# Ledger of designs, part 8: peptides against a protein of PDB entry 6J54

Target 1, 223 residues: chain A of PDB entry 6J54
Amino acid sequence: NENLFASFIAPTMMGLPIVTLIIMFPSLLFPTPKRLINNRTISIQQWLIQLTSKQMMAIHNQKGQTWSLMLMSLIMFIGSTNILGLLPHSFTPTTQLSMNLGMAIPLWSATVFTGFRYKTKTSLAHFLPQGTPALLIPMLVIIETISLFIQPVALAVRLTANITAGHLLIHLIGGATLALLNINTMTAFITFTILILLTILEFAVALIQAYVFTLLVSLYLHD
Target 2, 42 residues: chain B of PDB entry 6J54
Amino acid sequence: QFQFTGIKKYFNSYTLTGRMNCVLATYGGIALLVLYFKLRSK

## One batch from the design tools (peptide; aimed at target 1 T20)

Design b1_p15_1_s1 (made by RFdiffusion4, then SolubleMPNN; from b1_p15_1, 12 letters changed)
Fold by OpenDDE base, seed 4:
Structure b1_p15_1_s1 (fold): chain B 223 residues (1-223), chain C 42 residues (1-42), chain A 15 residues (1-15)
Amino acid sequence: as target 1 above (223 residues)
Amino acid sequence: as target 2 above (42 residues)
Amino acid sequence: LDLYKYLVQLLAELY
């Protein structure tokens, strides 16, 4: 099993962690626009950012709109890291639970504190769903309180598990394909086809998980 | 549109204020229980 | 066939 999880070990060079550079690399892919009409790549990026920004921030008021920069940077970061992680021989930082917790906990806490600061009554009311029978109120409040504290963990684990599972599956199918190349060429071709389809799926999963992570943070901010 | 009278006006699961009060009451009760057991143990 | 094997190898080392 050491071979299965070897790719998830944080890379080091001469004892220094390369993971820091890997985490910073996606920032180079999104340069700031400097012209009224930029090149096609930057224009597409800006269009996508504006589109996703308008879509995600539509549920927020003016105060919530202040989080647009943070949320857009978050989705771009997670999305880019996940996509880059699907390159051969690459390390995906988002497969590390520590990193995802490092993102989830501060963002979750910030949203919760912001909610309590500006919408105290509504935030407190969210611990009790509307229409709850009177006898279930104490227990449900406790459950909802526990649910609140599970949210940051759920965010981190969801992202980590989805990305890691996808990478493992690609590795396993790829390894099986290599093993079958000299055993049964027809079966190897089938497994290779599955591998290609799986890689396409993982590209979609990479973007979806980035979106879901950011969306849930946004929803916690709204609530 | 709900109209509540009496204690249900302040403690209900339908209105915003009622839900808030229920939550606060629950937390207050738990806090009092914890305090009671802590004071009892000492 | 060589390209096929190469692509399979690259994808196998993807994770």
Scores: peptide ipSAE 0.220, ipTM 0.766, DockQ to the pose 0.016
OpenDDE base, seeds 1, 2, 3, 5: peptide ipSAE 0.220, 0.150, 0.154, 0.149; ipTM 0.760, 0.752, 0.759, 0.742; seeds 1, 3 fail the geometry check

Design b1_p15_1_s2 (made by RFdiffusion4, then SolubleMPNN; from b1_p15_1, 12 letters changed)
Fold by OpenDDE base, seed 1:
Structure b1_p15_1_s2 (fold): chain B 223 residues (1-223), chain C 42 residues (1-42), chain A 15 residues (1-15)
Amino acid sequence: as target 1 above (223 residues)
Amino acid sequence: as target 2 above (42 residues)
Amino acid sequence: LELYKALVRLLAELY
């Protein structure tokens, strides 16, 4: 079992944490534009950022557009770390629940506090759904308050579970294909095909989870 | 449009103000219950 | 077939 989770251990070199370097590495992949006309890679990145920004911030008003930089940086960070985590012998920081909680709790609390600060009436009204029977109002308010506090936990666990499960499945099926190479080549070919399909799926999951995480933070901001 | 009269005007599940007042009333009720049990144990 | 086996071994060792 330790061999299965060996890839999820935080790497250190002579007691020095390499995790900080791994977390900061994706920042180097997104350079800021220096010229009016940039390289093809930078232009494509800017185009993707603008496209996703327009799509995600379309729900928000002008006051909500202030969070555009934070949300776009978040999706780019999580997406890049998830994709880089699919590289061989790589460590994915987003597989650590502590990191995801460290992102989810402050962002969630910030969105909730901003909601109470600027939209107090609407935020308080969200604890009671519209059209509820009078007898169910106290119980439903309690359930909705509990649901609110579960949101950051669900956000962190969802991201952690999806990325961790994907890496674990790739590792297990990869090990199974290796073991079946000398036993049955036909079954090994089938398992290898599944491995390839799963890796493609994990690339999609890596991007989707980054998008869902950022989208949910955005939705909590919008209330 | 919903036209409420009496206490339903302030405590309803349809209007924004009514929903807010219901939430505040529930929180206040829970706080009073907790306070009552805390004072009762003394 | 040998190339396939080598690729599978490589991929399995990478993860």
Scores: peptide ipSAE 0.193, ipTM 0.762, DockQ to the pose 0.014
OpenDDE base, seeds 2, 3, 4, 5: peptide ipSAE 0.019, 0.019, 0.019, 0.020; ipTM 0.688, 0.685, 0.687, 0.680; seed 4 fails the geometry check

Design b1_p15_1_s3 (made by RFdiffusion4, then SolubleMPNN; from b1_p15_1, 10 letters changed)
Fold by OpenDDE base, seed 4:
Structure b1_p15_1_s3 (fold): chain B 223 residues (1-223), chain C 42 residues (1-42), chain A 15 residues (1-15)
Amino acid sequence: as target 1 above (223 residues)
Amino acid sequence: as target 2 above (42 residues)
Amino acid sequence: LDLYLALTLLLAELY
């Protein structure tokens, strides 16, 4: 029981939290370019950032384009942390709900406040879907208001749950594979194959969750 | 395009202004209800 | 926009 969740405990060294270093580590993988034609790795990174930036910011006006840097940094951070978390015996900070709430709540608040600041009429009107029958208006407005406040929680929980569930599944199947090595090597080979396929899936999930998290923040900004 | 007259012009679920006014009206109504119960308790 | 949001949420649930 406790062994299943042991990998999700925040690591410490001599009582000092090394989680800060783990969180900062992905930043080392994305060095700033210094040349017109950079290294192949940097060029690929810039290309990916450019593509994702164009796709994600296409829905935003000029004011929304100001958030491009923040959103791109967010997706790169979450994506890199999730991918690095798939390394064996690694700790993923995004599996911590506190971490994801720490990202979701401020970003959500900023998007909501910016919406009320610049698009007050549209933002207020967003609480009532178009074409709602008159009798359902008060109830639906309340529901939409509640839905608004659930958004940051949904962002955090979605990311946390997906990454955590993936890690748990990898751990369980990996443990089962090791246990079956001494019982039935053929079955162990099958479970190992499943583990490999699952790890590939988790790589995709890691990137998708990063993208979805950032995209939803972007959508909340757009309203 | 919709043409509304009277109260429907200001309170409708189709126009942006109408939707905004409906939302404000609902919030105002809730606030008044809360205020009523608060004043009643005192 | 609502449809896009719904599709995004659906994508999130698929994984």
Scores: peptide ipSAE 0.171, ipTM 0.809, DockQ to the pose 0.034
OpenDDE base, seeds 1, 2, 3, 5: peptide ipSAE 0.019, 0.142, 0.107, 0.154; ipTM 0.708, 0.799, 0.792, 0.794

Design b1_p15_1_s4 (made by RFdiffusion4, then SolubleMPNN; from b1_p15_1, 12 letters changed)
Fold by OpenDDE base, seed 1:
Structure b1_p15_1_s4 (fold): chain B 223 residues (1-223), chain C 42 residues (1-42), chain A 15 residues (1-15)
Amino acid sequence: as target 1 above (223 residues)
Amino acid sequence: as target 2 above (42 residues)
Amino acid sequence: SELYKALVKLLAELY
C-alpha cells in the first residue's frame, strides 16, 4: 500500500529538490497588470480577486483591512496549488502537513499577537464566553485556552487531510476502474462515473479549502 | 444594561471588563497553584 | 467503448 502514497513524495531532480520550484510556479500564473485595459484573462483574474477581496474583508474594519494583501495572496496561493495538484502526475505541495503547518502557525501567531497588541481587553475577554455561570468560569477558560492552541493545528490538518484524501480517492477509484475494465465493463463504467464526479468534487474542494483556510485566518484576526 | 454591585461588578461573565478580570484571575490562580506545588516539592 | 477504455486507462495512469 506504500505505492498509494508514492505520489505524495516530494520530487527531486538529480538529488536536488524541485519542490521549491513547484511552490513558486503558481506565482507565474498571476502576472501584474501593466496596462490600463488588460487582456481578457488578466481582467477576469483581477475581477475575481477584487470580488473575493471585498467579500473576505467585509467583516473587517479599516485596521483589519491592512491584512487584505496577505490574505488574498494566501487564498490565491493555496487555491492555485490545490488546482494544479489535480493535474496528472503532478505533486501538490499542500498535501504536505509540514508546509501547511509552516503557513498556519505563523499566520495564527501573527493574528493572535496582533489581537493582544491592539485589542488586549477584547482578546482576553474572548477566553470567557458571555453569560457563563460563575461555577464554570475556570474550567471554561481552560478549555478556551486549549481551543486557541489547537486552532493552528486544526487549520493545517484540515487542509492537508481534505486535499490528501481527495487525491487518494481519485487514485483508488481510478485504479479500481482500470482493474474492472477486464472483469466487468458495466461495473467499470459505474466506477468511472464516480471517478468523474469525484474529480469535479475535488476541484470544488480545492477552492473551498483555500477559502476556508483564509477565512479562518481572517476570522481569527477579527476576533 | 447589567447592574452589578459589589464584587460582581469586577468579576462577571457579561461585561467586557468583568470577563477579562475573570480570565486573569483564572490564570493567576493556576500560576499560584503551580508555584505552590513547585515550592512544595523542595 | 474503446474511447472510454482508453480514457479510463489514461486517467488511471495519471493518478
Scores: peptide ipSAE 0.157, ipTM 0.741, DockQ to the pose 0.014
OpenDDE base, seeds 2, 3, 4, 5: peptide ipSAE 0.019, 0.020, 0.019, 0.019; ipTM 0.690, 0.691, 0.691, 0.678

Design b1_p15_2 (made by RFdiffusion4)
Pose (drawn by RFdiffusion4):
Structure b1_p15_2 (pose): chain A 223 residues (1-223), chain B 41 residues (1-41), chain P 15 residues (1-15)
Amino acid sequence: as target 1 above (223 residues)
Amino acid sequence: FQFTGIKKYFNSYTLTGRMNCVLATYGGIALLVLYFKLRSK
Amino acid sequence: LVFSVVFYIFVMSLV
């Protein structure tokens, strides 16, 4: 009975303040120069695009490359609006589940209507995988179509659920430091757990590769 | 001039990318179950 | 912008 942890009961609030200012703000963190040689703070933002525009370009290699100059603007918005919210009292718009159901469905249904305007037969004849055996036709086409309509819900719910799960362990491991007016040796170990956990919460950039890339496989497979 | 800089890009891919009506239908129906539960309290 | 302000007000009044 040496080290008794404590806890504080308080409501964890994901309130909704004025949002159309908070959305526009990580657009003016990135400027654009009309010069040849640039000023060494855009120049490491212009080099960071020319890397990851050479990985969502190399798989497709078609006339579906026209679509890939938008997919690098989808990686900078939720690459920034997940990184800004690690600050002390900031608010992330990709916490709320509302705009992610508007980021998945206007993009996911922009992919099944891409081959239906050009191929019209073999886009969802991709439901036919191989040289057809006879015992498992109805066990297949009720499976590979129930794992198609999962995809918009499987794209947007995997982003909101773990971004806001990173904010609660920031508060609850952090709120147990403030309520630790008991023995002071264990206060530093909970603080040291925080400053490790904030390094893991820079996997908010690593969860934007898993949004743009399973949108490219959901685009490269259909087209 | 927030148009003609990206007007060549719109009619290229908004043929399939501007289908927010399915989002508007799935959003407008999602408005209907919440005003109904508060009506029945 | 106008549609986003109307949507915000409508979501706050539904809450």
Fold by OpenDDE base, seed 4:
Structure b1_p15_2 (fold): chain B 223 residues (1-223), chain C 42 residues (1-42), chain A 15 residues (1-15)
Amino acid sequence: as target 1 above (223 residues)
Amino acid sequence: as target 2 above (42 residues)
Amino acid sequence: LVFSVVFYIFVMSLV
C-alpha cells in the first residue's frame, strides 16, 4: 500500500520542501508578452486565455469582470499543474487536499462575501428557490445554507479526488502491464493499450477539472 | 407579474423580496429558538 | 516510433 501512495508524498530534499518550487514551475511556461506580435507559442496562449476569458466572464457584469484576472490565472495554474503532473515521476500539488482547500476556501469566501456586499437581496434570496411550497421553506432554507458551506469542500475534494484517482489508475494499470510482460505478452499488450487510452483521458480530465473548478468559483461569484 | 395580497405580499417564494423575507424569517425563527433554549437553561 | 519510445519510458517509470 505504501508503494501505491508513494508518488503522492510531498517531495523534500534534505528536509527542505521542494514543493514550493514545483508549485511555481508552471509560471515559467507562461511568459508575459513583450511584443505586439509574439512567437507562435505565446500567441496561442494569449488566444486561449482570451477565448476562455470571454466564455467564462460572459455571465458577469463589469464589476464581476474584475475577477477575470484571478479566474484566468486560477484555471491556467490548475490546468498546467494537472497536465505537468501526468509526466513520469512528477508530483502534482493539486493531489494534495490541503492545497486545494487553500485555493477553494478563500476564493469561495471572497465570492460569497462579494455577493452579500453588493447583491445582498439577491444573495439572501438565493437560499430559497423560486416556487417552493410554503411548508417546505424552512427546511429548504436550512438545506441550502448547509449546501453553501459544503461548496468549498466540494470544490477541493472534487479536484483532489479526480486527479488522485486518475494518477492511481495510471499507476495500477502501468504496474499491471509490466507484471504481465513476463506472464502473457498478449494480455500485456491489451493492458498497455488501455493505459494509453487512460492517459489520454487523464489529459482531458486534467483540463476539465481545472475548468470546472474555475467555473464553479465564477458561478458562485455570479449569484 | 404576480399579484400578492396580505401576508403573501411580504412572504412568498416567487418575488425577490418575498424570498428574502422568508429566508430572514427562517433565520430569525431559528435564532429565537436557540435563544429560547439558551435562556431556559439559565 | 518516438512516441512509442517515450511512452515505453513512461510506463517503465510508473513502477
Scores: peptide ipSAE 0.067, ipTM 0.712, DockQ to the pose 0.014
OpenDDE base, seeds 1, 2, 3, 5: peptide ipSAE 0.057, 0.036, 0.028, 0.053; ipTM 0.706, 0.702, 0.700, 0.699; seed 3 fails the geometry check

Design b1_p15_2_s1 (made by RFdiffusion4, then SolubleMPNN; from b1_p15_2, 13 letters changed)
Fold by OpenDDE base, seed 2:
Structure b1_p15_2_s1 (fold): chain B 223 residues (1-223), chain C 42 residues (1-42), chain A 15 residues (1-15)
Amino acid sequence: as target 1 above (223 residues)
Amino acid sequence: as target 2 above (42 residues)
Amino acid sequence: LEALALGGLLLLLLL
């Protein structure tokens, strides 16, 4: 059972944390363009970033669009780390709750404070849904306040749980496949097929979770 | 169009200002209650 | 426990 969580332990080499290098590695995969007409790979990347940026920032006004760089960098970072984490024998930093909390809490707080700063009336009004009966107002305000504070936790836990669950499933099914190779080849083949399908699903999940994380931060900013 | 008069003008669940005031009033009330119990315990 | 955890995580995926 200890082997199940071994892949989630932060790797170290010679007592030095190599996690920092792993976190920084995705940045090398996204070089900045130097030409008007770039290579096919870079052009595709830029196109995807542009499309995603347009989609994400469509809900924001000009002031909210100032966050475009941050949000796009966030989605690219989380997405790339999640995808790279699906490589065999790779470590995914986003499986660490501490990292996700470290991203979620500051971003959430920044969005909340930005909302209170520039849209104070609207932000305060969001604690009370429109049309609430008068007698329910105090309780609903309390509930909405609690809901607000749950947001960063939910954001971090969602990302962590989804990515971690995927990795665990891949590990378990992979281990089961290897164990069944010498027991029942037919069952092993079925299990292997499931593993392949699961890995494809996890690629999608990796991107979706990155998108959802960024989208929710964006939505909190929009209020 | 909703027209509110009197106290409902300032404290309503429909207008933005009214909702804001309700929220502030709720927080103020909670703060006062907490303060009351704190002072009572002393 | 593992099945319960997986079920919970799947629910979190859907939410």
Scores: peptide ipSAE 0.048, ipTM 0.783, DockQ to the pose 0.021
OpenDDE base, seeds 1, 3, 4, 5: peptide ipSAE 0.019, 0.038, 0.045, 0.037; ipTM 0.724, 0.783, 0.794, 0.773

Design b1_p15_2_s3 (made by RFdiffusion4, then SolubleMPNN; from b1_p15_2, 13 letters changed; failed a check: too like the target's own chain)
Amino acid sequence: LAGLATLGALLLALL

Design b1_p15_2_s4 (made by RFdiffusion4, then SolubleMPNN; from b1_p15_2, 13 letters changed)
Fold by OpenDDE base, seed 2:
Structure b1_p15_2_s4 (fold): chain B 223 residues (1-223), chain C 42 residues (1-42), chain A 15 residues (1-15)
Amino acid sequence: as target 1 above (223 residues)
Amino acid sequence: as target 2 above (42 residues)
Amino acid sequence: LETLLLAGLLLLVLL
C-alpha cells in the first residue's frame, strides 16, 4: 500500500525540499518572445495562449479582462505541471491537495471579494435565484451560501482527485503489466495497451482539468 | 415588467433590489436568531 | 479497498 502512494511523496534531496525547483521548472518551458518572427515552437505556444485567452475572456468585459494575465498564467502553470507530471518518475505538485487549495482558496476569495466590491447588488442577489417562491427564499439563500463556500473545496478536490486518480491508475496498471510479463505475455500485452490508452487519456485529462480549473475561477469572477 | 406595491416592492424575488433585500433579510433573521439563542444561553 | 479506491477515483475523473 505504501508503494502505491510513494510517487506522491514530496521529493527531497539530502533533507532539502526540491519541490520548489519542480514547481519553478515549468516556467522555463515558456520563454518570452524576443523577436518579431519567433521560432516555430514559441510561435505555436503564443498562438495557443492567445486562442485560450480569447476563449476564456470572451465572457468578461474590460474590467474582467484585467484578470486575463492571472488566469492565463494559472492555466499555463497547472497545465504544464500536469503534463510534466505524466513523465516517468516525475512528481506532480498538483497531486498535492495543499497546493491546489493554496491556489483555489485565494483565487476564489479574490473573485468573491471583487464581486462584492464592484457588483455588490448583483452578488447579493445571486444568492437568490429569480422567481423563487416566497416560502423557499430563506432555505434557498442558505443553500446558495453553502454552495458558495463549497466552491473552493470542490475546485481544489476536483483537480487533485482527477490528477491523482490518473497517476494511481497508471502506476497500478503499469505494475500489473510488469507482474503479468512473467505470468501471461498475452494478458500483459493487453494490459500494456490499456496503459498506453490510459496515458493518452491522462494527457487530455491533464489539460482539461487545468482548463476547467481556470474556467471556473473565471466564471466565479463573472458571476 | 413587474409592478410591485407595498412590501412586495422591497421584498421580491424578481427584481435585483428585491432579491438583495430578501437575502439581507434572511441573513439578518439568521443573525437575530443566533443572537437570541446566544442570549438565551446566557 | 483498492478496487473501491479505484472506483471512487474513476468517478472523480469522470466528474
Scores: peptide ipSAE 0.058, ipTM 0.777, DockQ to the pose 0.020
OpenDDE base, seeds 1, 3, 4, 5: peptide ipSAE 0.046, 0.047, 0.052, 0.045; ipTM 0.732, 0.777, 0.796, 0.775

## One batch from the design tools (peptide; aimed at target 1 M72)

Design b1_p16_1 (made by RFdiffusion4)
Pose (drawn by RFdiffusion4):
Structure b1_p16_1 (pose): chain A 223 residues (1-223), chain B 41 residues (1-41), chain P 16 residues (1-16)
Amino acid sequence: as target 1 above (223 residues)
Amino acid sequence: FQFTGIKKYFNSYTLTGRMNCVLATYGGIALLVLYFKLRSK
Amino acid sequence: SAFFFALAFLLYQLLS
């Protein structure tokens, strides 16, 4: 009975303040120069695009490359608006589940209508996988179509659920430091757990590769 | 001038990318179950 | 709507 942890009961609030200012703000963090040589703080933003525009370009290699100049704008917005919210009292718009159901459905249904306007038969004849055996036709086409309509829910709910799960362990491991007016040796170990956990919460950039890339496999497979 | 810089890009891919009506239908029906539960409290 | 406006404004800076 040496080290007794404590806890504080308080409501964890994902309130909704004025949002249309908070959305526009990580646009003005990125400028654009009308010059040849640039000023060494855009120049490491301009080099960071020319890397990851060479990985969502190399798989597709079609006339579906026209679509890929918009998929690098989708990686900078939720690459920034997940990184800004690690600050002390900031607010992330990709915490709320509302705009992610508007990020998944206007993009996911922009992919099944891409081959339906050009191929019209073999886009969802991709439901036919192989040289058809006889004992498992109805066990297949009720499975591969229930794992198609999962995909817009499987794209947007995987983003909101773990971004806001990173914010609660920031508060609850951080709020147990403030309520630790008991023995002071264990206060530093909870603090040291925080400053490790904030390094893991720079996997908010690593969860945007898992949004643009399963949108490319959900685009390269249909088209 | 927030148009003609990206007007060549719109009618290229908004043929399939501007289908927010399914989002508007799935959003407008999602407005209907919440005003109904508060009506029945 | 504000997300599509901010996404179209970021695409205008990327094409410039």
Fold by OpenDDE base, seed 3:
Formats: sequence, structure tokens, C-alpha cells
Structure b1_p16_1 (fold): chain B 223 residues (1-223), chain C 42 residues (1-42), chain A 16 residues (1-16)
Amino acid sequence: as target 1 above (223 residues)
Amino acid sequence: as target 2 above (42 residues)
Amino acid sequence: SAFFFALAFLLYQLLS
């Protein structure tokens, strides 16, 4: 149904795609601090970034901590886009699998390449867990290799599926609520309550998925 | 902490070097198998 | 901002 998937179509204005503007818009919400004591909004943002940075980069050594800027920008981008996508009639680029794959594959490749470059022995040894019986070594190495290549796909699909499913569910329940208004007002009220609870949940999911995506990239870098 | 002798010194699942060698051996074996089947088809 | 601009450009090409 066209109405069901209308929110996932790339928006255009006068035949020109405005996806670029939508993707760049979250950057305007995070201005660079210029004062010793900034306003409350910027202070809260800086505080959150510092907390998240300390938490995520604590597991990394000095060389790994050089990725802090990129990882923090990534989580801010995904988080902000996901939250903005919950606005009425808004378009969420993260619902597009192509976008998420475009982020996941390069980041995953970079982490894997970095691991092989600086910790070759450890990275190669990671394909075989310690204490594996000798007879299971070939099979387990193959499984771990397959697991490695599934990581970027899982990373992208996880984000896409969670955000897309949430949006679809909101639209479906919302549509059901409107349809039930003329059939049974009491049932419509119940569905409306579910819709409210679902929207609250989706706000949490939006932030969680941003965090999980960035965290997993960080963990892959650590390994 | 592990004392291995012979082939087990180079191929084991406990030491870092041993694990690495096992992985390389596995990949090498697979590569040889692929090469064998590729050449066999000719 | 520079990172987002570069990312936006790359993603635009992927989505277009």
C-alpha cells in the first residue's frame, strides 16, 4: 500500500531531492561552544558527549582513543537523525538500508584492517578461541570467518530494522486508531494509548540503536 | 605456562602463536582444496 | 560540520 510506505520514500521538492539537506540538518543542532560558560543547552550537550566518550573509549588504548572523534560524531549523527525522524511527516535516512550499509561496511572494514595492521597475530588468533579441541579447529575457524563477514551486515540490518519497524508500527497503530474512531470509540482509545506508549518506546529505541551501533563499531576496533 | 613439544608447539589452541598457525594452516588448506578443484576441472 | 558534510555527500550518492 502506497500510504503505508509513503514515509519511507525519499522526499523531493520541485523534482529535486532534498535528502542532502535532511542529512545535514542535524549538524545545525550542535553548535560549537565559544564561551567559557555556555548556555544550558550547549552545556548539556557537551556534558553528554563527554560522558559518552569516556564510557566508550575507556576500553581502548591510546591508539584506539584516536577514533574518539569519529565515533562520537557517528553516535551524534545517528542519534539525532533517529530522533528527528520521529517528528510528524519527517523522513529518517537511517530507515534506508543503503545508508546504514554505507556507514557499517566502511567502518567495519577500517576496524578490521586496523586490527590486522597493528595486531596481526592477535587478529589472526581471534579466529580460533582458546582451548578448542584439535578436531574442531578447521570447522571453528571457518565459522569465525563467516561470523566476521556477517558483522557489517548485522550492524546495518539491526539499525535499519529497528528504526523501520518502529515507524511502521506507529503508522499502523495510528491508522487503526483513526479507523476505529467511527466503529468503536472505546477501542480507539485503547489503541491510542498503545500508540502513545509506542512512541515513547521508539524515542528510547532511537537512542539505543545509535548507541549500540557506535558501541559495536568501537568493540570491533578493540578486538 | 604451557609446555608443548614437537608439532604441538607450533599448532595448538592455547598459545597465541599456535592459534595463529592453526588459522593459517586452515586457510592454506582451503586454498589448496580450491586450487585442486579448479585444476581438476581442466 | 565538515564530517557531516562529507558524509552527507557520500550518502546522497548512495541514496540517489
Scores: peptide ipSAE 0.029, ipTM 0.751, DockQ to the pose 0.053
OpenDDE base, seeds 1, 2, 4, 5: peptide ipSAE 0.012, 0.006, 0.013, 0.012; ipTM 0.680, 0.674, 0.683, 0.671

Design b1_p16_1_s1 (made by RFdiffusion4, then SolubleMPNN; from b1_p16_1, 10 letters changed)
Fold by OpenDDE base, seed 5:
Structure b1_p16_1_s1 (fold): chain B 223 residues (1-223), chain C 42 residues (1-42), chain A 16 residues (1-16)
Amino acid sequence: as target 1 above (223 residues)
Amino acid sequence: as target 2 above (42 residues)
Amino acid sequence: DVVLQTLALLLQKLLE
């Protein structure tokens, strides 16, 4: 049991937390462009950022589009950290619920407060779905209020659960593969193939979860 | 395009203003109930 | 929200 969760322990070096360095490392992978025509890697990165930005911010008005920089930085951060976390013996900060809550709660609160500031009537009206029968209004308003407060929790737990579950599956199947090498080589090969397919799936999940996290934050902003 | 008269004009689930007023009324009612029970317990 | 709206609409149809 301890071996399974050893990868989720925050690493320290000489009593100093190395987690801070791990969190900052993905930022080095995305340098700022200085030329009109950049290198291929930078050009592809900028192209991808522009495409995702256009798609995500198309829903928002001019005031909402000011959040483009923050949302794009968020998706790049979560995506890069999740991908790097799939490296062997690497620590993934996004597996820590505390980190995801630390991101989700401020962003959620900012979007909610922004909504109440600029669209007070619309924001208050969202607590009551349109066309609700009169007798159900009080209960439905309460449920909708509770639903609002569940949003940051669901946002954080979704990310942590998906990434953590993926890592656990990789470790379990990897361990099973090693154990079967001495028992049956054919079965071990099948298990290893499943492991490869699972790792590919986890790469996709890592990117999808980053996108979903950012998209939901953007959606809450739009209201 | 909904035409409501009387109290339904201000408290309806179809118009934006009506929905807002319903939400505010609900919160106000809950607040009054909490205050009532708090004062009753003492 | 969509689920709640759908449920509310169904209930409205049943009551009216």
Scores: peptide ipSAE 0.032, ipTM 0.738, DockQ to the pose 0.015
OpenDDE base, seeds 1, 2, 3, 4: peptide ipSAE 0.014, 0.029, 0.027, 0.012; ipTM 0.667, 0.742, 0.740, 0.668

Design b1_p16_1_s2 (made by RFdiffusion4, then SolubleMPNN; from b1_p16_1, 10 letters changed)
Fold by OpenDDE base, seed 3:
Structure b1_p16_1_s2 (fold): chain B 223 residues (1-223), chain C 42 residues (1-42), chain A 16 residues (1-16)
Amino acid sequence: as target 1 above (223 residues)
Amino acid sequence: as target 2 above (42 residues)
Amino acid sequence: DVLLETLALLLQKLLE
């Protein structure tokens, strides 16, 4: 079992933590455009950013669109780290709950604070759904208040759990395939096929979780 | 648009102002209850 | 509320 969780240990080289370098590495993959017509890679990146920004910011007002830079940087960061984490023998920082909480709590608090500052009446009214029977109002307000405070935790745990579970499944199925190679080649081939399909799924999950994380932050901002 | 009169005008689950007042009243009630129990322990 | 409404719509579609 030690081998299963070894990939989640923070890597060190000569006693120095490399986690900082790993976190900064995705930034090198997305250089700033310098030309009108850039390289194919940069053009694809710009196209993806435009598509995602147009989709996510369509629900926001002009003041909400100020968050476009932050939200796009967030999705690019989480998405790139998740994809890079699927490389063999790589460390994924987003598997660390502390990392995800460190992102979720400030962003959530900022969105909530922004909502209370600029849309105080609407934000306060959001604790009570429309059409609630009068008898259920106090209890429902309490539940909605608790739900609000659970949001950052749920946001962080969702990302952490999905990425971590995917990595564990890849390791388990991968280990099973290697073990079955010496026992039954046919069964090993079936398990290997499952591993390939799972890997493809995890690539999709990596991008989807980045999108969902950013989208939920955006939705909290919109209220 | 809903037209309410009396107390229902200020405390309702349909209008924005009514919902806000209900939330504030709920928080105020909870705060008063907490304060009551805190003062009772003294 | 958007999530609840979306979830309700999805559940309604599944039950139909």
Scores: peptide ipSAE 0.026, ipTM 0.731, DockQ to the pose 0.020
OpenDDE base, seeds 1, 2, 4, 5: peptide ipSAE 0.023, 0.025, 0.023, 0.023; ipTM 0.747, 0.739, 0.749, 0.736

